# Ledger of designs, part 21: peptides against a protein of PDB entry 3MAZ

Target 1, 99 residues: chain A of PDB entry 3MAZ
Amino acid sequence: VLNPMPACFYTVSRKEATEMLQKNPSLGNMILRPGSDSRNYSITIRQEIDIPRIKHYKVMSVGQNYTIELEKPVTLPNLFSVIDYFVKETRGNLRPFIC
Target 2, 99 residues: chain A of PDB entry 3MAZ as posed
Amino acid sequence: VLNPMPACFYTVSRKEATEMLQKNPSLGNMILRPGSDSRNYSITIRQEIDIPRIKHYKVMSVGQNYTIELEKPVTLPNLFSVIDYFVKETRGNLRPFIA

## One batch from the design tools (peptide; aimed at target 1 Q47 I49 E89)

Design b2_p20_2 (made by RFdiffusion4)
Pose (drawn by RFdiffusion4):
Structure b2_p20_2 (pose): chain A 99 residues (1-99), chain P 20 residues (1-20)
Amino acid sequence: as target 2 above (99 residues)
Amino acid sequence: DESFKQAFIDSGMATEDDFE
């Protein structure tokens, strides 16, 4: 079976992820990347609801699950589920960045 | 737009101050 990283996962820095989203909005507005200084992950998004805004979110590895660090944290079993949650919770506003 | 603002707020991904 294939079990790769999500399609919007790139081994890029916070800065590189920000630049990728600005340069190619047509390709999506969400990138999953390695978490700086941890084995965890970060999600960088560019939303244009009111004005363009770059936001970053921490996704922590906890046991065999991942916890999205939100005001009310959400725990899911894998990274595809985490991307699904971001899409669902923003009602489709967030789309994975497919380079 | 208001629907999406509310979706970010309800999800904890944003606050009301983010859209002021």

Design b2_p20_2_s1 (made by RFdiffusion4, then SolubleMPNN; from b2_p20_2, 8 letters changed)
Fold by OpenDDE base, seed 4:
Structure b2_p20_2_s1 (fold): chain B 99 residues (1-99), chain A 20 residues (1-20)
Amino acid sequence: as target 1 above (99 residues)
Amino acid sequence: MEELKKAFIEAGLATEEDFE
């Protein structure tokens, strides 16, 4: 059974994701996209603290879970939890890009 | 704003160097 993907998932490249976030900041500032490997993904955010900053994070499929590649890796059960992590940890500053 | 920076750092999404 194929589970649905988070609403902010788009089949776009790193460059396209960056452009989407820069052109329509009112729609959100976080995009989930395909990684270089079939079962991996990447998160692109437009952080706007003092100055705008585009950052990318790797989300690796590990077994039945997903690990956000950070200095201290965070492992979560699904992609929805990954999105939730970014939203909650930034106190709502990061919001999924909804187009 | 300071608290927001702290939140990003605590989450591992940013470093203090990012805001220098």
Scores: peptide ipSAE 0.733, ipTM 0.942, DockQ to the pose 0.895
OpenDDE base, seeds 1, 2, 3, 5: peptide ipSAE 0.721, 0.722, 0.725, 0.706; ipTM 0.940, 0.940, 0.941, 0.938

Design b2_p20_2_s2 (made by RFdiffusion4, then SolubleMPNN; from b2_p20_2, 6 letters changed)
Fold by OpenDDE base, seed 3:
Structure b2_p20_2_s2 (fold): chain B 99 residues (1-99), chain A 20 residues (1-20)
Amino acid sequence: as target 1 above (99 residues)
Amino acid sequence: KEELKQAFIDAGLATEEDFE
């Protein structure tokens, strides 16, 4: 039995994710997508504080946990926690894309 | 606005350079 994925997970490419976020910013500004390796994932965000900025982050599967590849890596127990990190740390500015 | 920028920086999601 497969565990559920976060609602903002879509089987899309980097390009498609960018287009989704740009086309419908009212639906959210964060997408979780498959990484280059089937075990890993990527987060694409459209940050808009002063001007729109598209950024991508690598989420690496490490054992039973996931590590967000940042200058100072953040390790979390599951993908839901990864999404939560992005939401909480940005004070709700980042929101999962829900179409 | 500045607080939000700092939040992104503190989270490691952005740098000060991004907002210059």
Scores: peptide ipSAE 0.753, ipTM 0.947, DockQ to the pose 0.877
OpenDDE base, seeds 1, 2, 4, 5: peptide ipSAE 0.753, 0.753, 0.753, 0.751; ipTM 0.947, 0.947, 0.947, 0.947

Design b2_p20_2_s3 (made by RFdiffusion4, then SolubleMPNN; from b2_p20_2, 7 letters changed)
Fold by OpenDDE base, seed 3:
Structure b2_p20_2_s3 (fold): chain B 99 residues (1-99), chain A 20 residues (1-20)
Amino acid sequence: as target 1 above (99 residues)
Amino acid sequence: KEELKQAFIDAGLATKEDFE
């Protein structure tokens, strides 16, 4: 039995994720998607503080945990925690895209 | 606005790199 994925997970490409976020900003600004490697993932966000900006982050599967590839990497126990990190650390500015 | 910018910086999300 497979564990559920975060609600903002979509099997979309980098380009598709960007288009989704740009088309419907009101639905959220963060998407989790498959990475180049089947075991890894990517986070695509649409930041809008001054001007709209699309950014992508690599989430690497490391053992039973996941590491967000940042200048200072952050390791978390599961993908739900990864989403939580983005939400909490940005004080709710980033919200999972729910269509 | 500035507080929000700082939040992104503190989270390490303000990098100029674009990962995938």
Scores: peptide ipSAE 0.589, ipTM 0.877, DockQ to the pose 0.430
OpenDDE base, seeds 1, 2, 4, 5: peptide ipSAE 0.584, 0.589, 0.586, 0.586; ipTM 0.877, 0.878, 0.876, 0.876; seed 1 fails the geometry check

Design b2_p20_2_s4 (made by RFdiffusion4, then SolubleMPNN; from b2_p20_2, 6 letters changed)
Fold by OpenDDE base, seed 3:
Structure b2_p20_2_s4 (fold): chain B 99 residues (1-99), chain A 20 residues (1-20)
Amino acid sequence: as target 1 above (99 residues)
Amino acid sequence: SEELKQAFIDAGLATEEDFE
């Protein structure tokens, strides 16, 4: 039995994720996608404060947890918590892309 | 807004340079 994935998870490439976010910004601005390695992932966001900015972050599987590769790494227990981090820390500005 | 910019910076998702 497979555990559920966050609603904003899509099996898309970096390019496809960028296109999705740019074409339908009203559906959200954050996508979780497969990383280059088996158990790793990447987050793609379209941050729009003054101007649109596409950014990508690595989410590395470390033991039973996940670490967001930031200047100061953030380790969380699951992918849902990873999404929650992005949402809460940006006060709701970042929202999962729901297609 | 400035508050939003700071939120991104505090989260480690952006730098001050991004908004200059």
Scores: peptide ipSAE 0.744, ipTM 0.946, DockQ to the pose 0.873
OpenDDE base, seeds 1, 2, 4, 5: peptide ipSAE 0.743, 0.740, 0.742, 0.742; ipTM 0.946, 0.945, 0.945, 0.945

Design b2_p20_3 (made by RFdiffusion4)
Pose (drawn by RFdiffusion4):
Structure b2_p20_3 (pose): chain A 99 residues (1-99), chain P 20 residues (1-20)
Amino acid sequence: as target 2 above (99 residues)
Amino acid sequence: SDIDHARSFLNQASFEEDPS
């Protein structure tokens, strides 16, 4: 079976992820990346609801699950599920960045 | 609305910054 990282996962820095989203909005507005200074992950998004805004979120590895660090944290079993949650919770506003 | 849900969710950012 294939069990890769999500399609929007790139081994890029916070700066590189920000630049990728600005340069190619047509390709999506969400990137998953290695978490700086941890074995965890970060999600960088560019949303244009009111004005363009870059936002970063922490996704922590906890046991065999991942916890999205929100006001009310959400725990899911894998990274594909985390991407699904971001899409669902923003009602489709967030789309994975497919380079 | 859907946009209100999106905004509410997205404002929970660990860090936010202007576009460069």

Design b2_p20_3_s1 (made by RFdiffusion4, then SolubleMPNN; from b2_p20_3, 10 letters changed)
Fold by OpenDDE base, seed 3:
Order: C-alpha cells, then sequence, then structure tokens
Structure b2_p20_3_s1 (fold): chain B 99 residues (1-99), chain A 20 residues (1-20)
C-alpha cells in the first residue's frame, strides 16, 4: 500500500514544473517533484513578490526524515511537513499548486 | 511585512543544480 503524497506532488521534470507554474499561476506557485536521485525530491517555486522568479530547492531523504537544502538546512519528519514549512516561512506567499 | 519575510526566507535557499 502506497502512502499518500502531498497534493502538489507531480511526477514531472524541472522544465515541466516551471512551465506548469508559469502557465497557471492562479492554481498555486509551488510544486514537489522527483529529484535526480532515488528517494530524493525537489521543490520548484514561482515567487512573484517584485518580479516573477523561478527557484528550485533540494529535499534530501535522510533516514526516515527529509532535509531541505537551505543555507541553514532544516530537517522534517515527512513531505507534508516540508510543504507546510514553505507555506509558513513565507507567511502564505507560497501556495501548493493544485490542478 | 509578510512579503519582506517571504523574500528573506526564499533568498537564503540553496539552488538545486540543473537536472536534465
Amino acid sequence: as target 1 above (99 residues)
Amino acid sequence: SDTDKAKAFLDQAAEEEPVP
């Protein structure tokens, strides 16, 4: 039995994720996707605070947890917590992409 | 402001290397 994934998870490439966010900004601005290595993930965002900007973050699987690759890395217990962290730290500026 | 806080957080993030 597969465990559920966050609603903003899509099996897409970096390029496709970028296109999704650019084409439908009203649906959200944050996508979780498979990383380059097994059990790792990446997050693609489209921030539009001043001007539109696409950024990508690494989410590394470490044991039973996940570490967000920031200047000061943050470790969380699951991918749902990872998404929640991005939403909270940006004070709601980031919203999961739901199509 | 909330936007300033959001900007500060996102600017401190390490960018993912390009993936084909």
Scores: peptide ipSAE 0.505, ipTM 0.818, DockQ to the pose 0.408
OpenDDE base, seeds 1, 2, 4, 5: peptide ipSAE 0.504, 0.497, 0.500, 0.499; ipTM 0.818, 0.816, 0.818, 0.817

Design b2_p20_3_s2 (made by RFdiffusion4, then SolubleMPNN; from b2_p20_3, 11 letters changed)
Fold by OpenDDE base, seed 4:
Structure b2_p20_3_s2 (fold): chain B 99 residues (1-99), chain A 20 residues (1-20)
Amino acid sequence: as target 1 above (99 residues)
Amino acid sequence: SALDEAKAFLDQAAEEEEVP
């Protein structure tokens, strides 16, 4: 049984995620994708502040929670909360990629 | 500003690439 995933989750590679974000910026600028390890994930975003940049973040599965690897790691209960955190911390600058 | 806060947060990325 697979739990529901956030709308911006896609089973794509790092390269594919980058291409998706660059090709259709109007659909959003944040994608959640599988990490190198089956239990971990990565967030790829297309920053539109100043010059366009592609940035990657690691979301590690720890126990029943998820930890976003930041300068000061943040642990959240589920992937939906992870997406929400990215949106809120950027005051809405980041928006989940929905196609 | 909200924009500055967003930038500061995003700068914590593990890896980044410039978009041509």
Scores: peptide ipSAE 0.699, ipTM 0.928, DockQ to the pose 0.880
OpenDDE base, seeds 1, 2, 3, 5: peptide ipSAE 0.692, 0.694, 0.689, 0.691; ipTM 0.927, 0.928, 0.926, 0.926

Design b2_p20_3_s3 (made by RFdiffusion4, then SolubleMPNN; from b2_p20_3, 10 letters changed)
Fold by OpenDDE base, seed 1:
Structure b2_p20_3_s3 (fold): chain B 99 residues (1-99), chain A 20 residues (1-20)
Amino acid sequence: as target 1 above (99 residues)
Amino acid sequence: SALEEARKFLDQASEEEEVP
């Protein structure tokens, strides 16, 4: 049985994700996309707290969990939790990109 | 503030390196 992917998951490149976020900021500012290696992912965000900032974060598959590459790595049980973490950690400033 | 917390999050994040 295949589990659904988060709504903000798109099979796009790093460049495409950046363009999506820049072109349609009203749709959200966070995208989950395939990483450089199989079973790994990346999160691309467009933050505009002070000035526009595009950043990319690694989400590494570790066993049955996922580790977000932060200064202090965080391991979560699934990709939905990963998205939730980004939303909560920014107190709602980050929102999944929904097109 | 919420914005300050978001900013702190950004600063704590490890940015993805470009992979050829």
Scores: peptide ipSAE 0.536, ipTM 0.841, DockQ to the pose 0.368
OpenDDE base, seeds 2, 3, 4, 5: peptide ipSAE 0.513, 0.533, 0.524, 0.485; ipTM 0.831, 0.839, 0.833, 0.844

Design b2_p20_3_s4 (made by RFdiffusion4, then SolubleMPNN; from b2_p20_3, 10 letters changed)
Fold by OpenDDE base, seed 4:
Structure b2_p20_3_s4 (fold): chain B 99 residues (1-99), chain A 20 residues (1-20)
Amino acid sequence: as target 1 above (99 residues)
Amino acid sequence: SDLDKAKAFLDQAAEEEEVA
């Protein structure tokens, strides 16, 4: 049984995610996608602070939790919490891409 | 500011590329 995924999750490649964010910035600026390895994920965002840029983050599946690869890694219980963390830490600057 | 905090957080990205 597959648990439900966050609304901003799309089974797309890094390139496709980048194109989605660039083409429709009004729909959001954060996408969750499959990582290179099974059970891992990546988050791609379109930052509009200063110079617009695309950034990628790794979300590693560890046991029953997920660890966001940051300077100081953060471990959370599910992907919904991961998305929430990105939104809160950026004080709402990041918004999930809703197509 | 909120913007500065957001920027500081996002600067932790593993990879980045400038938008064309």
Scores: peptide ipSAE 0.726, ipTM 0.934, DockQ to the pose 0.884
OpenDDE base, seeds 1, 2, 3, 5: peptide ipSAE 0.719, 0.711, 0.714, 0.713; ipTM 0.932, 0.930, 0.931, 0.930

Design b2_p20_4 (made by RFdiffusion4)
Pose (drawn by RFdiffusion4):
Structure b2_p20_4 (pose): chain A 99 residues (1-99), chain P 20 residues (1-20)
Amino acid sequence: as target 2 above (99 residues)
Amino acid sequence: EEIEEASELLRDIVTKELEE
């Protein structure tokens, strides 16, 4: 079976992820990347609800699960589920960045 | 109340809808 990283995962820095989203909004507005100084992950998003805004979220590895660090943390079993949650919670506003 | 209940991800969408 194939079990790769999510399609919007790129081994890029916070800065590189920000630049990728600005340069190609047509390709999506969400990137999953390695978490700086940890084996965890970060999500970088560019939303244009009111004005363009770059936001970053921490996704922590906890046991065999991942916890999205929100005001009310959400725990899911894999990274595809985390991407699904971001899309669902934003009602489809967030789309994975497919380079 | 709706903005306070919204998550960080949804909050800007809910705020815009209420303003409209």

Design b2_p20_4_s1 (made by RFdiffusion4, then SolubleMPNN; from b2_p20_4, 10 letters changed)
Fold by OpenDDE base, seed 5:
Structure b2_p20_4_s1 (fold): chain B 99 residues (1-99), chain A 20 residues (1-20)
Amino acid sequence: as target 1 above (99 residues)
Amino acid sequence: DAIKKASELEKELVEKELKE
């Protein structure tokens, strides 16, 4: 059974997302959350490559697709693909936060 | 090198300040 939203999606604020990732790093280091409006989202990640670092990325709804706001924008067909992109591009370093 | 790739992506991934 596939949920309508990725498992790492939570209706939380930027602050709450940061706290979630800091409290339980073993559960994952990436969450998807509501953005500025009903059709936009944000990705919050917490990586510990050199030092703990929190970063946020915009995921904009564009037509029937979603665009990750990067210097070189990446457009994907759905939010599941967006999460997959972050995982694969980091070769598994980023993992969806599953609680 | 997963760590290297992660770092490279972080550079490409532009951090955005979001107004919430």
Scores: peptide ipSAE 0.065, ipTM 0.637, DockQ to the pose 0.063
OpenDDE base, seeds 1, 2, 3, 4: peptide ipSAE 0.049, 0.056, 0.057, 0.043; ipTM 0.624, 0.638, 0.631, 0.616; seed 4 fails the geometry check

Design b2_p20_4_s2 (made by RFdiffusion4, then SolubleMPNN; from b2_p20_4, 8 letters changed)
Fold by OpenDDE base, seed 4:
Structure b2_p20_4_s2 (fold): chain B 99 residues (1-99), chain A 20 residues (1-20)
Amino acid sequence: as target 1 above (99 residues)
Amino acid sequence: DAIEKASELEKDLVEKELKE
């Protein structure tokens, strides 16, 4: 059984994700997408603090959990929690891209 | 504020940003 995915999940490439965020910044600035290999994911963001910046982060499947690859890795129980983490830790600066 | 927190996270994220 395939569990539901976060609304900001799209089966797109890194390039496509970047284009989506650039074209419609009002719809959000964070996309979850499949990783290049295996059961991994990537998050692409277009953050505008001072100037727009596109960045990509790795989310690795570890057992039944997911680990965000950061200097200090963060492990969460599901992809919804992963998205929530990015939103909360930036106090809403990052928002899931919703078409 | 949101900008400060975003910046704090950004500092950590930059070190592990995926390469092309």
Scores: peptide ipSAE 0.059, ipTM 0.649, DockQ to the pose 0.076
OpenDDE base, seeds 1, 2, 3, 5: peptide ipSAE 0.043, 0.033, 0.042, 0.035; ipTM 0.597, 0.594, 0.596, 0.598

Design b2_p20_4_s3 (made by RFdiffusion4, then SolubleMPNN; from b2_p20_4, 10 letters changed)
Fold by OpenDDE base, seed 5:
Structure b2_p20_4_s3 (fold): chain B 99 residues (1-99), chain A 20 residues (1-20)
Amino acid sequence: as target 1 above (99 residues)
Amino acid sequence: DKIKKASELEKALVEKELKE
C-alpha cells in the first residue's frame, strides 16, 4: 500500500502527462507519474520560456529515499521533497499540476 | 530576461534525458 502521494501525482503515461500539461497550462507545469518499475517514478515538466519544451526526469527509489537522476544526482527522503526541490530550484517557475 | 531565465533553469536541472 502506498503512503499519501503528492497532489501532482497521476497514474498516467508519458503521452497522457504531456497532453495534460499542454491542455491546461494554467493548472501547473509539472506532474509526477509511475515509472517503469513499481517503486520508481518520472517527472514530466512543460516549460515555456522561449518555446514550449517538454522534459522528463527519472526519480529512482533507493533504499528509503529517492534520487532524482540529474547530472548531479539529488537524493531526498520522500516524494514530497522531490516536488519541493523542483519548485525551489526553479524559483517557482515549476508548479505542481493540480486538477 | 528569457535568456537568463532559461540558463538559470537549465543550470539548476541538468538532466539525463529519460528514455522509455
Scores: peptide ipSAE 0.098, ipTM 0.703, DockQ to the pose 0.072
OpenDDE base, seeds 1, 2, 3, 4: peptide ipSAE 0.068, 0.040, 0.041, 0.040; ipTM 0.671, 0.616, 0.608, 0.585

Design b2_p20_4_s4 (made by RFdiffusion4, then SolubleMPNN; from b2_p20_4, 8 letters changed)
Fold by OpenDDE base, seed 3:
Order: C-alpha cells, then sequence, then structure tokens
Structure b2_p20_4_s4 (fold): chain B 99 residues (1-99), chain A 20 residues (1-20)
C-alpha cells in the first residue's frame, strides 16, 4: 500500500501553481507539484514578506529519499517530511495550500 | 525582527529560487 501524497500536492504545471497561489493567498502559499519527470517534484511558493514573490524549488528523488536542491542540499525520507521542512524552516511563513 | 530570527538555512529558503 502506497502512502498518500501531501495535501498540498496538485498535478499542476508551474504556471498553474503560480496562478493558484496568486488567486487564493488565504488558502496557503506552498504547492507541491510534479517536476520535469514523474519521479521528481517541484515546490512553488508565494511569499509576501515585503512584496509578493513567487519562487520554485526542485525536489529530486534520490533512491528512496528526496533531496531539496538548495545550495546546501537537504535530504529527507519522504514528501511529507519535505513539506514539514519548508514549514518549520520558515517558522510557519510557508503554509501548505489547501483548497 | 523576522530576519534577525531566521537561520542561514531559513534565509536560503526565503531568498533563493531553484530552477526545475
Amino acid sequence: as target 1 above (99 residues)
Amino acid sequence: SAIEEASELEKELVEKELKE
């Protein structure tokens, strides 16, 4: 039995994710979406610390883990942990987008 | 401030964007 995907996962493109976040900021500001291939993912965020800023992060499948392609890469055991990492490391600034 | 309280890792997440 496979684990479910995080609640903020949507099978949307980069553009669609951006539009979702822009349209309904109150629902959250972070979306997990498919990456360039079926095994990788991307995270799109919309932060409004000063002005609205859209940013994207690559999440690479590496073996049974996932690596966030930051300057100092972070490897986590599953996508739930990836989402948790973004939330915790921004002290709640990022919140999963939930429709 | 929020910036002062942010770790270097937090700053990286906030400031940097990665390409797909």
Scores: peptide ipSAE 0.054, ipTM 0.605, DockQ to the pose 0.108
OpenDDE base, seeds 1, 2, 4, 5: peptide ipSAE 0.047, 0.046, 0.045, 0.044; ipTM 0.597, 0.620, 0.589, 0.618; seeds 2, 4 fail the geometry check

Design b2_p20_5 (made by RFdiffusion4)
Pose (drawn by RFdiffusion4):
Structure b2_p20_5 (pose): chain A 99 residues (1-99), chain P 20 residues (1-20)
Amino acid sequence: as target 2 above (99 residues)
Amino acid sequence: ELNDLKIIGEKYEEKLKEEE
């Protein structure tokens, strides 16, 4: 079976992820990346609801699950599920960045 | 900032309704 990282996962920095989203909005507005100074992960999004904003979210590895660090944290079993949650919670506004 | 995803979703839904 294939069990890769999500399609929007790139081994890029916070800065590189920000630049990728600005340069190619047509390709999506969400990137999953390694968490700086941890084995965890970060999500970087560019949303254009009111004005363009770049936002970053922490996704923590906890046991065999991942916890999205939100006001009310959400725990899911894998990274594909985390991407699904971001898409669902934003009602489809967030789309994975497919380079 | 921690609740932004929910806010983004709600506002995006309202915008789609206004466009319809």

Design b2_p20_5_s1 (made by RFdiffusion4, then SolubleMPNN; from b2_p20_5, 6 letters changed)
Fold by OpenDDE base, seed 5:
Structure b2_p20_5_s1 (fold): chain B 99 residues (1-99), chain A 20 residues (1-20)
Amino acid sequence: as target 1 above (99 residues)
Amino acid sequence: SLNDLKEIGEKYAKKLEEAE
């Protein structure tokens, strides 16, 4: 049985995630998706504060926690906390893509 | 800024301020 995942999680590729965000920006600008490895994930965001730009972040599974690959890595206990971190750190700019 | 996300937040906050 698959454990509950954040609402913005979709089993899509990097390309598909980009297309989803570009097609319906009003539904959110952040998607969590499977990474290249089994227990790793990636987050794709569509930022348009200045000009539209796509960025990807790696979320690595480390033991029972997850580490967001940033200049200064951040480790959190679960994926829900990871999504919350992205929302709070960006002061609400990033919002989970809800389809 | 502390990290990439914090920088996004700061830019966003500034944009909101200028839009008021």
Scores: peptide ipSAE 0.602, ipTM 0.883, DockQ to the pose 0.618
OpenDDE base, seeds 1, 2, 3, 4: peptide ipSAE 0.593, 0.600, 0.594, 0.594; ipTM 0.880, 0.881, 0.881, 0.880

Design b2_p20_5_s2 (made by RFdiffusion4, then SolubleMPNN; from b2_p20_5 with E1D L2K I7E E14K)
Fold by OpenDDE base, seed 5:
Structure b2_p20_5_s2 (fold): chain B 99 residues (1-99), chain A 20 residues (1-20)
Amino acid sequence: as target 1 above (99 residues)
Amino acid sequence: DKNDLKEIGEKYEKKLKEEE
């Protein structure tokens, strides 16, 4: 049984997430979506500080925690914390996509 | 620790300052 998910979680593909972010940038620029594996996820972001850029990050389920695949991996206790990390680390540039 | 997310944040803050 899945616990409540962050508001920016959508059961969409990488392609669909990209399209969502491109169509309605005013609603946010970050989407959490299912990964290829059952307990893994991916974060798709669209930032346009310089030029529009789409990037994807792996969020791996490790035990009861989640590890964001970065140059220096970051492990957090839940997906809400993962979203918070993306917002905080980018100083508010990234905002969860709320449709 | 530096990562691309941190870079996004730094660039964002820099942009905000330029727009002030």
Scores: peptide ipSAE 0.577, ipTM 0.867, DockQ to the pose 0.655
OpenDDE base, seeds 1, 2, 3, 4: peptide ipSAE 0.572, 0.577, 0.573, 0.571; ipTM 0.865, 0.867, 0.866, 0.865

Design b2_p20_5_s3 (made by RFdiffusion4, then SolubleMPNN; from b2_p20_5, 6 letters changed)
Fold by OpenDDE base, seed 2:
Structure b2_p20_5_s3 (fold): chain B 99 residues (1-99), chain A 20 residues (1-20)
Amino acid sequence: as target 1 above (99 residues)
Amino acid sequence: DGNDLKEIGKKYEEKKKEAE
């Protein structure tokens, strides 16, 4: 049984996430999805400040926390905080995909 | 202390200023 997940969480593949973001950019540009391994996750974003760019980030489950794989990794207590971090760090540019 | 996300944010705000 999974705890409540962020609204932008979808049980989709990397490919499917990319398609979702491309087809409906008005609904948001960030998706949280299952990772390739057990309790890990991935975040797919679609940036279009200049030209459309798809990027993926690893969110590693470490104990009861989650670590975002960045140049300088960031560890947060839950997935909601992870999503919030992406939104705030990008000054509101990234928005959770809601459909 | 730079990362991809911070850079996105900076570019985003710069774009907003240019549009205004």
Scores: peptide ipSAE 0.604, ipTM 0.882, DockQ to the pose 0.672
OpenDDE base, seeds 1, 3, 4, 5: peptide ipSAE 0.593, 0.597, 0.595, 0.600; ipTM 0.880, 0.880, 0.879, 0.880

Design b2_p20_5_s4 (made by RFdiffusion4, then SolubleMPNN; from b2_p20_5, 7 letters changed)
Fold by OpenDDE base, seed 4:
Structure b2_p20_5_s4 (fold): chain B 99 residues (1-99), chain A 20 residues (1-20)
Amino acid sequence: as target 1 above (99 residues)
Amino acid sequence: DLSDLEEIGKKYAEKLKELE
């Protein structure tokens, strides 16, 4: 049984996510997508500070939690919290892509 | 403000490790 997913979750590839963000930047700049393995995910962002830049981050399933692969990893209880983390840490610079 | 966003972005970049 699957729980609700964040609104910015899309079953798309890295390439497709990049294209989505580039095509419609006004809809947001952050996408959550399936990772290479089951229960793993990736975050694709498009920063538009100075010049646009695409970056990807791994979100690993650890037990019932999720760990964002950073220099200093951050573990959160659910994917909604993961999205919230990206938004809050950037003080709203990152916004979920809502198609 | 662009300057504020730029600063935020820079700080964020320092914390994040991009997945290659």
Scores: peptide ipSAE 0.043, ipTM 0.621, DockQ to the pose 0.083
OpenDDE base, seeds 1, 2, 3, 5: peptide ipSAE 0.041, 0.038, 0.035, 0.033; ipTM 0.608, 0.609, 0.588, 0.585

Design b2_p20_6 (made by RFdiffusion4)
Pose (drawn by RFdiffusion4):
Structure b2_p20_6 (pose): chain A 99 residues (1-99), chain P 20 residues (1-20)
Amino acid sequence: as target 2 above (99 residues)
Amino acid sequence: SLYEEQKEAMERLDKGDYEE
């Protein structure tokens, strides 16, 4: 079976992820990347609801699950589920960045 | 509307935002 990283996962820095989203909004507005200084992950999003904003979110590896660090944390079993959550919670406003 | 729902979802999500 194939079990790769999510399609919007790129081994890029916070800065590189920000630049990728600004340069190609047509390709999506969400990137999953390695978490700086940890074996965890970060999500970087560019949303244009009111004005363009870049936001970053921590996704922590806890046991065999991942916890999205939100006001009310959400725990899911894999990274595809985390991407699904971001899309669902934003009602489809967030789309994975497909380079 | 869908736009209003998305705005409200983004306001909830922004509470988990962080800076380096």

Design b2_p20_6_s1 (made by RFdiffusion4, then SolubleMPNN; from b2_p20_6, 8 letters changed)
Fold by OpenDDE base, seed 1:
Structure b2_p20_6_s1 (fold): chain B 99 residues (1-99), chain A 20 residues (1-20)
Amino acid sequence: as target 1 above (99 residues)
Amino acid sequence: SLEELQREAARKLEKGAYEE
């Protein structure tokens, strides 16, 4: 069965996403979730390089693409590419949360 | 090192993080 959403997508709130990542860090450290507005999403990560840090990013729908709101915005063709970007950009430090 | 590169990447992402 074709899944149109990345495996790390969960219909959870910011708070719930944070709790998921904190409680089960071995399952991954990145979650894609619904944004405050329709068709938009948010990425919640928990990086533990020096100390654990929870951070959130906006993923805005722009036409048929998605733009990650960063200092220098990055536009990608689909949500799978968005997840891939976070993984590759961090050289594997970020991994999709899979439960 | 990989760790250093990952730290640098994290710094770049920090600039885009938002508070809801």
Scores: peptide ipSAE 0.357, ipTM 0.873, DockQ to the pose 0.927
OpenDDE base, seeds 2, 3, 4, 5: peptide ipSAE 0.347, 0.347, 0.353, 0.355; ipTM 0.871, 0.870, 0.872, 0.874

